# Ledger of designs, part 56: peptides against a protein of PDB entry 3S8F

Target 1, 157 residues: chain A of PDB entry 3S8F
Amino acid sequence: VLTLFVAVPSLMTAFTVAASLEFAGRLRGGRGLFGWIRALPWDNPAFVAPVLGLLGFIPGGAGGIVNASFTLDYVVHNTAWVPGHFHLQVASLVTLTAMGSLYWLLPNLTGKPISDAQRRLGLAVVWLWFLGMMIMAVGLHWAGLLNVPRRAYIAQV
Target 2, 166 residues: chain B of PDB entry 3S8F
Amino acid sequence: DEHKAHKAILAYEKGWLAFSLAMLFVFIALIAYTLATHTAGVIPAGKLERVDPTTVRQEGPWADPAQAVVQTGPNQYTVYVLAFAFGYQPNPIEVPQGAEIVFKITSPDVIHGFHVEGTNINVEVLPGEVSTVRYTFKRPGEYRIICNQYCGLGHQNMFGTIVVKE

## One batch from the design tools (peptide; aimed at target 1 A18)

Design b2_p22_6_s3 (made by RFdiffusion4, then SolubleMPNN; from b2_p22_6, 14 letters changed)
Fold by OpenDDE base, seed 4:
Structure b2_p22_6_s3 (fold): chain B 157 residues (1-157), chain C 166 residues (1-166), chain A 22 residues (1-22)
Amino acid sequence: as target 1 above (157 residues)
Amino acid sequence: as target 2 above (166 residues)
Amino acid sequence: VDELLALAEALREAGELAARAA
C-alpha cells in the first residue's frame, strides 16, 4: 500500500508542469477550459517534443500504478508489459525531452537560429517518434497481457 | 509583473495540485473497487521462507530430484524445484492432472525466472528465498518452463518441462 | 488475474474484427 504513495510526487510533478502549460497558454491568449492548449506554441519542436513526452508519460504513469500493485503486478511482471512501461517512461518522456532540449540548446549555444526547414523537420521527427513509440507501447502492453514473457525469444502466442 | 506572474502560477499550481489529489483518490478508489468486486485471483502475500543457497544442493528437500515430488495429501503434492544456471530440476516435473500442486522454488546461484507457459505461474526465484506457488493443472500435457529473468550467458536456453499425466 | 487475461483476449478479438472490417 505504501508503495502506491510513490505516485504522489509523480502526480504532483506532472500536474505542476500542466499548471505551467496552462499559464503559458493563457498568456498567449488562450481562454476557456481547453482554449489555452491550442494557444501553446505547437510550431516549435522544442516545445512539442517534451509535451508529447508528457503525453506518453500519462499511460506510463497509469502503468506504474499497475506495476506497483501487488496483485496486478503478479499478472504483468516479467512480461512484455514491463518493457512497454519503461519505453513509455524513458524512450518517450526522457528521449523526447532530450530532443526538445536540443532544439532549444543548440541554437542558443551556436548563436544560430534554426531554419524554417529544420523546424518543420524537427516537428515531423518528434511527431513520428511519438507515433512510433505509441504503437510499440500498445503492442508491448498488449503482448504482456497475453503473457508474452520478457527477456525471452520464445512466446506461446 | 513578475510578482503577478508568480501569483498566477501559484494559483494554477494549487488548482492542479488539487486535481492531482483528486486523481490520487480516484485511483485508490478504483483499486479498492476492483479488489472489492473482483476478488477472484487475488493471492495474498505468503510467508517469507529462507534457505541457504550454498547447501540447498547437498541437503534438504531440493537435494534429490528423484524425491522432489512429494505427496502431501489426497490429490495434493509439493514439488521442490531448483532453478539454476542454466536449467531446472527436476526436469521434467511429473505431476498428475487435477492435483493441487504447491511449487517450492529456490535457486543455488543467481536470480532466475519461473514462467510456466499456459498457466499464470510466473515468479522470480531468488537465492536464499523460497518462492511458493499453488496451481492445479486441468489439462494433461507438457508445459514449458521459461526463465524470464536474465541470469547469464545461457539465459536464453534455460528451459524446463512440466509433464501433466492423466 | 483471469479478468486481465480475459480483457486482453477481448481486445485481441476486437482488434481482429476491426482489422477485418477495415
Scores: peptide ipSAE 0.008, ipTM 0.732, DockQ to the pose 0.021
OpenDDE base, seeds 1, 2, 3, 5: peptide ipSAE 0.000, 0.000, 0.000, 0.006; ipTM 0.733, 0.696, 0.734, 0.703; seed 5 fails the geometry check

Design b2_p22_7 (made by RFdiffusion4)
Pose (drawn by RFdiffusion4):
Structure b2_p22_7 (pose): chain A 157 residues (1-157), chain B 166 residues (1-166), chain P 22 residues (1-22)
Amino acid sequence: as target 1 above (157 residues)
Amino acid sequence: as target 2 above (166 residues)
Amino acid sequence: MVLAFFLTVIAAVLAMLVVVGL
């Protein structure tokens, strides 16, 4: 029960952050139900990386609520589902957010500029990392529901 | 406009938060339902039951695997199961279909998992402790036990079998 | 049951994002 309550701050974060992004998209001219998304600064890796991380957090958090549901944990406990869940949370959102900091924080700390080429390369890196985490989350959640255990060298069997 | 957008955002946020709370409460009620049904038998016994891992293969209910299945009620069998590096004894565990099975599971060495494929049986096995879970097999046949807690280099090939007789 | 909880949370968040967008 208390774990289900720990989920409320992230459920609140989902709204406060989504409304903040929607407000920014509107300020930049976006209209429609989706125009606000397209109008956001998708050329800036510091923007893109946490946003993509937040997108993967939606299934990441859904899996966490399942794991927190006591008897439901007996379906997925110590299976590949668990790494599927935590790659979406820490290996995607937390890692992508830190990667995006290379693009505003590093210049601030070192004075070293980020070139146009380095910015595009950062875009590719955060997209490939995000997409790779999403594909693997699918493989691991599914294999987990099929009772494949975590922490195993299953290629040797 | 900022004032307006802000007001509207807070208003709908309050609504979302109420909905999200109502949803979590429904999940809590649904979990409470499972705890009142036979499906909750796979929840391990909360009572501490200590044993000694260094002598469990020499004395006590785990010393003779052929004697591991004991009828404890008219439709009940207790099964003493040893999960060790890197296997389970007895092998196979043989039990009748439709009977309640109380698995008492310990390990002489390291922590092992006990995950019965196709069931909700999924329990950690700790040396020095006895893990007790309950389940009734409704379908006869062979069930594979998977070790799902890393117990060393033999972990990926640590399996066992439950045969549910007709 | 597991999938029902999993998909319900996702559907609820997507529905919330629609409200934010409106």

Design b2_p22_7_s1 (made by RFdiffusion4, then SolubleMPNN; from b2_p22_7, 15 letters changed)
Fold by OpenDDE base, seed 4:
Structure b2_p22_7_s1 (fold): chain B 157 residues (1-157), chain C 166 residues (1-166), chain A 22 residues (1-22)
Amino acid sequence: as target 1 above (157 residues)
Amino acid sequence: as target 2 above (166 residues)
Amino acid sequence: MVEFVYNSSVAMLLAGLLDIGA
């Protein structure tokens, strides 16, 4: 029970970020319940990358709650489920945030803006990365539910 | 205006916090659903039991592999299993089909895994702690025990076998 | 370890594909 309390600050942070995104979208002219999403700068890889990371973090966070549950941990512990969770949290959120940070940082450090070609390439990279990570993560979670072990070269399925 | 922006953000935060609470209920529901559908057959039971890992090989119920399987009642057995670098004892573990088996698992050395293929038995084994798992094998045959917790250079080769007899 | 990584990768790929197909 106490372990689940760790989820509270994390959720608060996540939803605070979401609130910031909504605010930003509305400042950019977005209206309605979902119109603010479209108004966000989806043409900027420095923005898109961390947002995609956040999207991957949502199921990862849900998985974190599962992993923190005493009864459910028995089912998923040391299965492929766990790597699935980590890849969503680290290889998606952290990595994509790092990528996004680079797209922002490098132009500022060099004093040279990224070209349009570089921008488009950056968008392609982060979207492809996200897609690949989602496929892998879903696969790992699925395999974990089928009792595929972690840290073992052999599995029944 | 920073003040206006701050107020707006706070308003959105309140909305999202409300949403977060709703999502918590969704997650709880999903957990409940998962438990209802995926936890059948294995019931972790037992109080936390401690043992001395330095003497567990020399004395007590884990010391003699030949005495590891103990009948505790009609169609009920307790199996005292050691997970060690790099194997399991006894190996094989022989139990009858349809019997209720209580595994008492501990380690004399490092942390190991105890994952029985074809079952929901999957526990970590800590030195100084006894893991207790209750399971009934419905099908006869051989079930492989896999160490799914890294325990050293021989980890990948650490296997055991449970033989379920008719 | 190499076999583990390889098999895991294949398993993940296959599992992902199966999940999409399902």
Scores: peptide ipSAE 0.026, ipTM 0.754, DockQ to the pose 0.033
OpenDDE base, seeds 1, 2, 3, 5: peptide ipSAE 0.018, 0.016, 0.028, 0.019; ipTM 0.753, 0.705, 0.757, 0.725; seed 3 fails the geometry check

Design b2_p22_7_s2 (made by RFdiffusion4, then SolubleMPNN; from b2_p22_7, 14 letters changed)
Fold by OpenDDE base, seed 2:
Structure b2_p22_7_s2 (fold): chain B 157 residues (1-157), chain C 166 residues (1-166), chain A 22 residues (1-22)
Amino acid sequence: as target 1 above (157 residues)
Amino acid sequence: as target 2 above (166 residues)
Amino acid sequence: LVEEVYQASIAMLLAMLLDIGE
């Protein structure tokens, strides 16, 4: 109950971040219900990385609620579901945020801007990372629901 | 100006809060769906029971694997299982098809897993505690028990077998 | 089981309402 109680404020905070993104997009000339999304700086890996991390964090957060629920944890505990959750939370959100931070930090520390080639490469890395992570996470969650255990190399499903 | 920006942000926050509320209901629905589709067949069968892990091998219902399967009714059995480094006792566990089986599982050493393949039986086994799971095997055959909690160097090879007889 | 889910849901809703109210 306590964990689920804390989950609500966290959820609210997460969506307030989304509100900030909408505001930023609209300041950049985005209009309409979804036009603000397109107006965001999708050409900057320092922006794209953490945003993709946040997108991965949404299903991960939902999974966190599942894992914290007594009745549902019984279903998913020690299955491939748990690694799937971790990959969304750590290997997606945290890692992509770190990557994004690096894309900002390194140019600022060195005083040298990243080249266009480096920028494009960075975008490719971030998007490919996200794609791979989503595929793996979905697979792990699916396997977990099929009762594939974690920490075991053999499973009967 | 700052004031206008503040008001605009608040408006967007209200919208996203409404969306978050909607998502909350979606999550609740997913929870309900998961419960409805994935929780059948296993029922917790008892209160929290404690046992001394240092003596569980020496005395009590877990001490003799030959007496681990106890018939408690015409079609009801209790099976006292030890999960240890690195295996299960008794092994194999022999039970009849269609009988209600109450597994009482504990560990004499470290935390283990008790995951029965082909079933939704999946519990952690803690030294000093008794895990109780009720299950009825509808199909005869062999069901492998696997450890899904890291318990040491032999963890990956820690297997048991439940043999369900007609 | 159902009761626990119900209670958790209520707790979540209450927390949400409190956050929205602030």
Scores: peptide ipSAE 0.015, ipTM 0.710, DockQ to the pose 0.064
OpenDDE base, seeds 1, 3, 4, 5: peptide ipSAE 0.015, 0.011, 0.014, 0.013; ipTM 0.761, 0.746, 0.736, 0.720

Design b2_p22_7_s3 (made by RFdiffusion4, then SolubleMPNN; from b2_p22_7, 16 letters changed)
Fold by OpenDDE base, seed 4:
Structure b2_p22_7_s3 (fold): chain B 157 residues (1-157), chain C 166 residues (1-166), chain A 22 residues (1-22)
Amino acid sequence: as target 1 above (157 residues)
Amino acid sequence: as target 2 above (166 residues)
Amino acid sequence: LVEFVYNSSVAMLLAGLLDIGA
């Protein structure tokens, strides 16, 4: 029970970030319940990458709650579920955030803006990365539920 | 300005915090659903039991593999299992079909895994601690025990077998 | 290790695809 309390500040942080995104979208002219999403700068890989990371972080965070649950931990512990979880957290959120940061940082450090071609390539990279990570993560979670072990070269299924 | 921005963000935060609370309930519901659908077949039981890993091989119920399987009642057995680098003892573990088996698992050396393929038995085995798992094998045959916790260079080859007899 | 990585990768890919298709 106490362990699950860790989920509270994490969720608060996540939704605070979402609130910031909503604010930004509305400042950019978005209206309505979802119109602000469309107004966000989806043409900028420095923005898209970390946002995709956040999207991957949502199921990962849910999985974190599962992993922190005493009874459910028995089911998922040391199965492929666990790698699925932290690949969403690290290889998606952290990695994509790093990518996004790079798309912002390098132009500023060099004093040279990224070309349109580089921008488009960046968008392709982060979207493809996200897609691949989602496929892998879903597979890992599914395999974990099928009792595929972690850290073993053999599996029942 | 900064003040207006912070005020606006705060307003949205209130809404999203409310949403977050709703999502907590959703997650609780999902947990409940998962428990209802995926926890059948294995019942973790028993108090936290401590043992001395330095003497567990020499004395006590884990010391003699030939005495590892103990009948505790009609169709009830306790099996004292050691997970060690790199194997399990006894190996094979022989138990009757349909019997209620209580596994008492510990380690004399490092942390190991005890994952019984084809079952929901999956626990970590800590030196100095006894893991207790209750399970009933409904089907006869051989069940492979897999170490799913890295325990050294021989980890990948650390296997055991449970033989369920008719 | 190589076989493990390979098999795991294939399994993850297949599992992911199957899950999407399900």
Scores: peptide ipSAE 0.028, ipTM 0.754, DockQ to the pose 0.033
OpenDDE base, seeds 1, 2, 3, 5: peptide ipSAE 0.014, 0.016, 0.016, 0.009; ipTM 0.756, 0.716, 0.751, 0.720; seed 3 fails the geometry check

Design b2_p22_7_s4 (made by RFdiffusion4, then SolubleMPNN; from b2_p22_7, 17 letters changed)
Fold by OpenDDE base, seed 3:
Structure b2_p22_7_s4 (fold): chain B 157 residues (1-157), chain C 166 residues (1-166), chain A 22 residues (1-22)
Amino acid sequence: as target 1 above (157 residues)
Amino acid sequence: as target 2 above (166 residues)
Amino acid sequence: LVELVYNASVAMLLAGLLDIAA
């Protein structure tokens, strides 16, 4: 019970970020329950990448609670589930945030905006990265639930 | 403008905070559901048992692999297993089908894994501690033991076998 | 499929970063 309460500040922070996104979307003219989402700058890879990272962090965060739970950890510990969690947290959120940062930082440092072609390529990169990470993460979590061991190149299943 | 923006942000934060709390309860409920439906075979932590890793190979129940399988009662056995770099002892572990097996697993060197395929047996083995796992093999055959904790250069090849006899 | 998508993503990431940096 106490362990689960540790998640409260993290959830508060996460949803505060979501609140910021909603505010930003509404400032950009989005209205209604979901209209603000569409109003966000989805044409900018510097924006899309971190947001996709956040989306990946949702199941990853849920998995974190599972991994920290005594009884549930018994089921998932040292299985492919754990690498699945890692890839959502590190290879999704952290990596995509880094990618997004680069899409902002490099043009800013050079003083040259990215071309339209570069922008489109950037969007393709981050979306494909996210897609690949999600597919892999689902596979790893699924394998973990099937008791596929971590740090092993072979498994019965 | 700043004040208006601040109020707007606060309103959104309050809404999302409420949502966050709701989601917390959803997660707790999901955990509870999972525990209620998928806790079959969960082995709780047992009493801490210590052993000296420096002497475990020379004396005690782990010293002789020929004496590793001990019948402790009718259809009950204790198996003293060493996980070491890079293998398991005894290997193979021979046990009868349908018997209640208590594995007492320890390590003389570094941390290893003890993952038995086809079972829910999956524990880390720490030098100086004895891991205790209870299991009954319902099906005869061979069960592979996999080390799922990195233990050195030979980690990937560290396997054992449990042979369940009819 | 996962491997292909992953490899393609990595390749595109590298290509994209190089293109932006150039």
Scores: peptide ipSAE 0.019, ipTM 0.747, DockQ to the pose 0.026
OpenDDE base, seeds 1, 2, 4, 5: peptide ipSAE 0.006, 0.013, 0.006, 0.007; ipTM 0.753, 0.715, 0.736, 0.719

Design b2_p22_8 (made by RFdiffusion4)
Pose (drawn by RFdiffusion4):
Structure b2_p22_8 (pose): chain A 157 residues (1-157), chain B 166 residues (1-166), chain P 22 residues (1-22)
Amino acid sequence: as target 1 above (157 residues)
Amino acid sequence: as target 2 above (166 residues)
Amino acid sequence: AGTLLLMAVVAAVIIAFFFLVY
């Protein structure tokens, strides 16, 4: 029960952050129900990386609520589902957010500029990392529902 | 405009938060339902039941695997199961279908998992402790036990079998 | 409206996962 309550701050974060992004999209001229998304600064890796991380957090958080549901945990406990859940949370959102900081924080700390080429490379890196985490989340959640255990060298069997 | 967008955002946020709370409460009620049904039998016994891992293979209910299945009620069997590096005894665990099975599971060495494929049986096995879970097998046949807690280099090939007789 | 649509998607995903395991 208390774990289901720990989920409320992230459910609140989902709205406060989503409304903040929608407000920004509207300031930048975006209209429609989706125009606000397209109008956001998708050429800026510091923007893109946390946003993609937040997208993967939606299934990441859904899996966490499942794991927190006591008897439901007996379906997925110590299976590949669990790494599927935590790659979405820490290996995607937290890691992507830190990667995006290379693009505003590093210049601030070192005075070293980020070139146009380095910016584009950062875009590719955060997209590939995000997409790779999403594909693996699918493979691990599914294999977990099929009772494949975590922490195993299953390629040797 | 900012004042307006702000007002509207807070108003709809309050709505979302109420909905999201109502959803979580429904899940809590649904979990409470499972805890009142036979499906809750796989929840391990909360009572502490200590044993000694260094003598469990020499004395006590785990010393003779052939004697591991004991009828404890008219439709009940207790099964003493040893999960060790890297296997389970007895092998196979043989039980009748439709009977309640109380698995008492310990380990002489390291922590092992006990995950019965196709069931909700999924319990950690700690040396010095007895893990007790309950389940009734409704379908006869062979069930594979998977060790799902890393117990060393033999972990990936640590399996056992439950045969549910007709 | 866009945010409310997104909240609906978030809720649907959570419900779907819960009942998938349930």

Design b2_p22_8_s1 (made by RFdiffusion4, then SolubleMPNN; from b2_p22_8, 14 letters changed)
Fold by OpenDDE base, seed 2:
Structure b2_p22_8_s1 (fold): chain B 157 residues (1-157), chain C 166 residues (1-166), chain A 22 residues (1-22)
Amino acid sequence: as target 1 above (157 residues)
Amino acid sequence: as target 2 above (166 residues)
Amino acid sequence: DGVLAFMQGLMDTLIAHFYLVA
C-alpha cells in the first residue's frame, strides 16, 4: 500500500526532473526532439552521475510496483529479482546521486575546481559503475524470473 | 523575459506529465504480461490461518509426519509441512502425479522459506501462520525444497524433497 | 542461449562471491 501510494508522486517527480533537463538543454542550444539531450553537460561527472542514476531508477521503480503487487510478488519474492531491484535503487540511483553530489559539493566547499584529469577520471568511474550495475541488475532480474532463489547458492535452473 | 521562460517551462512540464501518464500504462501492461507468463501452475489458496508454534509439534496435523499427507478427495491431497531449523517434515514428501496438492506449511521456530525447485512454489513460512499453496505436479520425480529465507547457521543446508510418484 | 549462459555465469559469480567473501 505504501509503495503504491508513493509510486505516483515519485513518477511525477522523476518526469518533472526530466522536464527540467529538457529546459536546461534547450537553453544550452539544443534543438529538435532529442537535440536538447546532447546539449546537456555530459562532460561533467556531477551531472552525468545522477542522470545515470535516474536511468537506472526507471526499471527499478517499475520493479517496486511489481514487488508491491500481491500476485506478481508471488513470482519474484525471495528470488534474485529482489536483489536486482535493490541494486538498481540503492547501488544505482542513490549511489550515483551521491557520487554526483560529491563531484559538485567538494569543489564548492574547498573552493578548488577539479582538474581536467580528475574530471575525466570521474566520468570514467561513473560510466563504468553504471555499466557494471546494469549488467548485474539485468542478470539478477533475469535469474529471478527463472526462479533462482535469493539467499541460496544452489538452484535447479 | 520571465513570462516567456515560464511559458516554456510549463510546456515542457505538460509534455513530460503526459509522457508520465503514458509510461504508467506501459508499466501496468508490463506487469500484466509478466504475471500472465510466470504464474501458471501455482495458486495461492486459503485465507489467513493461525497456529500456535509452541504446540504445533505436539498437537494437530503437523505433529506426526507419518500422517502429514492427507487425502481429501479422489485426486486431492493436503500435505502438512513443517519448516524448522534446519529441515522439512515430512521428508521426503510423497505425493502422486497429477493430484491436486494443497500444502499447509508452518514453522515451529523461526521464519523459513519454502521454495520448490522446478515449480513456482515459493512462500515464506512464519511461525504462527499457515502458508497455503496449491499445486499439481505433472511430472514424476524428485523436487528439492530450498529455504530461501535466512534462518540461522544451518540455513544453507536446509533442504527437503518432494517425491512425485506415478 | 548465449545471453542465458552469460546471465547464469554472472549469477554464479555473484553467488560465489557472496558465499566466499561475504
Scores: peptide ipSAE 0.027, ipTM 0.719, DockQ to the pose 0.029
OpenDDE base, seeds 1, 3, 4, 5: peptide ipSAE 0.000, 0.026, 0.024, 0.018; ipTM 0.739, 0.748, 0.744, 0.718; seed 5 fails the geometry check

Design b2_p22_8_s2 (made by RFdiffusion4, then SolubleMPNN; from b2_p22_8, 13 letters changed)
Fold by OpenDDE base, seed 2:
Structure b2_p22_8_s2 (fold): chain B 157 residues (1-157), chain C 166 residues (1-166), chain A 22 residues (1-22)
Amino acid sequence: as target 1 above (157 residues)
Amino acid sequence: as target 2 above (166 residues)
Amino acid sequence: DGVLLFMEGLRATLLEQFFLVF
């Protein structure tokens, strides 16, 4: 019951964020059903990082519901599934949001804009980070479903 | 104009909220479908059993590893297992193939895990609580018990064995 | 086996949640 009471408002919040993104994209000249996505500032790591974090949060959030489920907990508890969830929530969402925040904060603190080289490097970093986290998370979830235990270095699988 | 921007934002929010609601209906439909195809699935809450971790080693069914395996009926056994830093007792646990085994697991010290490889047995073991797991081993052989809850410096080496006899 | 258990658990969870909400 409590899970749903939290999940529904959280979903609403997520969709409001999406609405904000659509608005921003349309302000930037995006048109059509999906054109606003392309119009978003994908060349800015300060934007890309948090957005990728949000994308990782979608399966991570779903995993939160799974982990909170009494019935599904019998399957996933103390397996590699749980670290997979953490990597989506902490190592993806939180970390990428922090990275994005730094790309905004540092220029403001120093009074210097980031160079084009720094921008490109930043984009590479956040995309590679996201890719790595997704690979790891998928692998951990898969291993978890195969009953690989967490906090153990050995398994029969 | 802030007013125009406000109206635009509201329009997009309404759209996405509508989508959100639509998704909720999809989920409800999935539940309905599940109910239409399945009439069971609720797992009853297990019983909570408590034990004194300070005395569990000295008295009671966990005190003597040699007496840990108790036959409770034809082809039915109860195994009283202690998970401790850093191992399990009895070790090995010997049970017959095809028998219904009820594991009663507790800890005298800290929280441990009880994960039996090759099975769906996977529970946390808390001092003061008794974890109960029912399982029937259909295949003979050795099954390793792994601690999947960090319990100290020796955690990684905390293993046990279940030997299933033909 | 884990995947099957997961699917079964998912179905069970949906049922459980239904009874809790409705």
Scores: peptide ipSAE 0.131, ipTM 0.790, DockQ to the pose 0.045
OpenDDE base, seeds 1, 3, 4, 5: peptide ipSAE 0.020, 0.022, 0.017, 0.022; ipTM 0.766, 0.774, 0.756, 0.754

Design b2_p22_8_s3 (made by RFdiffusion4, then SolubleMPNN; from b2_p22_8, 12 letters changed)
Fold by OpenDDE base, seed 3:
Structure b2_p22_8_s3 (fold): chain B 157 residues (1-157), chain C 166 residues (1-166), chain A 22 residues (1-22)
Amino acid sequence: as target 1 above (157 residues)
Amino acid sequence: as target 2 above (166 residues)
Amino acid sequence: DGTLAFMLGLAATMIEAFLLVF
């Protein structure tokens, strides 16, 4: 259980990011409990992508704690739960952050802003990616809890 | 302006840091609660046992599949199982319904998985180490053993069967 | 107050998620 203290730096980082988002939203005119969220630049795929990644990382991080628990890991180890966790951590956070980074980096490197059409397409891509990842991740975690093995093409259920 | 913003950020961070620490303890408490209520579904393992993977096929309780099932009590059995590339022995494993079965599983070659469908038996099998799993089959029938740890080219076809006799 | 509410909401969500798994 003491091993879970390794999560402290990660949690600190994650929640400070959340604090930064709240601050940013409030600077943009957002007020109240949820107004700051709406005030964030949701029209920018360079922003939306990593934020969606962070949102996916929350349940993934919770799963990480489960996986790090000696007794609970016995339940989920080498089941579909594990790839579900991976898809939230790598294919959501890391991948979406990379995607978002490209939406920022390329215009800055070339000095040419993305067109409105490209922006809309970018938004569609990152939202569809996130949606697909969430559906798949939920399915994998569910299957894992039903004892579906990983690295196997066949399962009882 | 920048200094003011920086101070504001620090104030937010301070609150969120405290929150993060609090959540850590909440998670620990939840884990402790789960363990205390015995809802984790953990199968008790035996003591740590070592075996020489280079000789396990030639001598000892894993050497003869015909002698792999050993009755240790009136309704208790120990089954010595080898997971190897690419299969299990004995295969099938025949055990009676309602008996307490202690599986002693090891590998002569590489790491394998031992996942029994329809049960909560799911362990990795390491060469040089004996995995111990205790289980009682309440329902007769066939239970498939699946290797859920990649072990080579034939991994996907590595299956075994436990036959529970009525 | 907004930050507190947000934190409480996150806490509740996370706790719920863990309770579903445990």
Scores: peptide ipSAE 0.018, ipTM 0.744, DockQ to the pose 0.470
OpenDDE base, seeds 1, 2, 4, 5: peptide ipSAE 0.017, 0.017, 0.013, 0.017; ipTM 0.753, 0.705, 0.722, 0.707

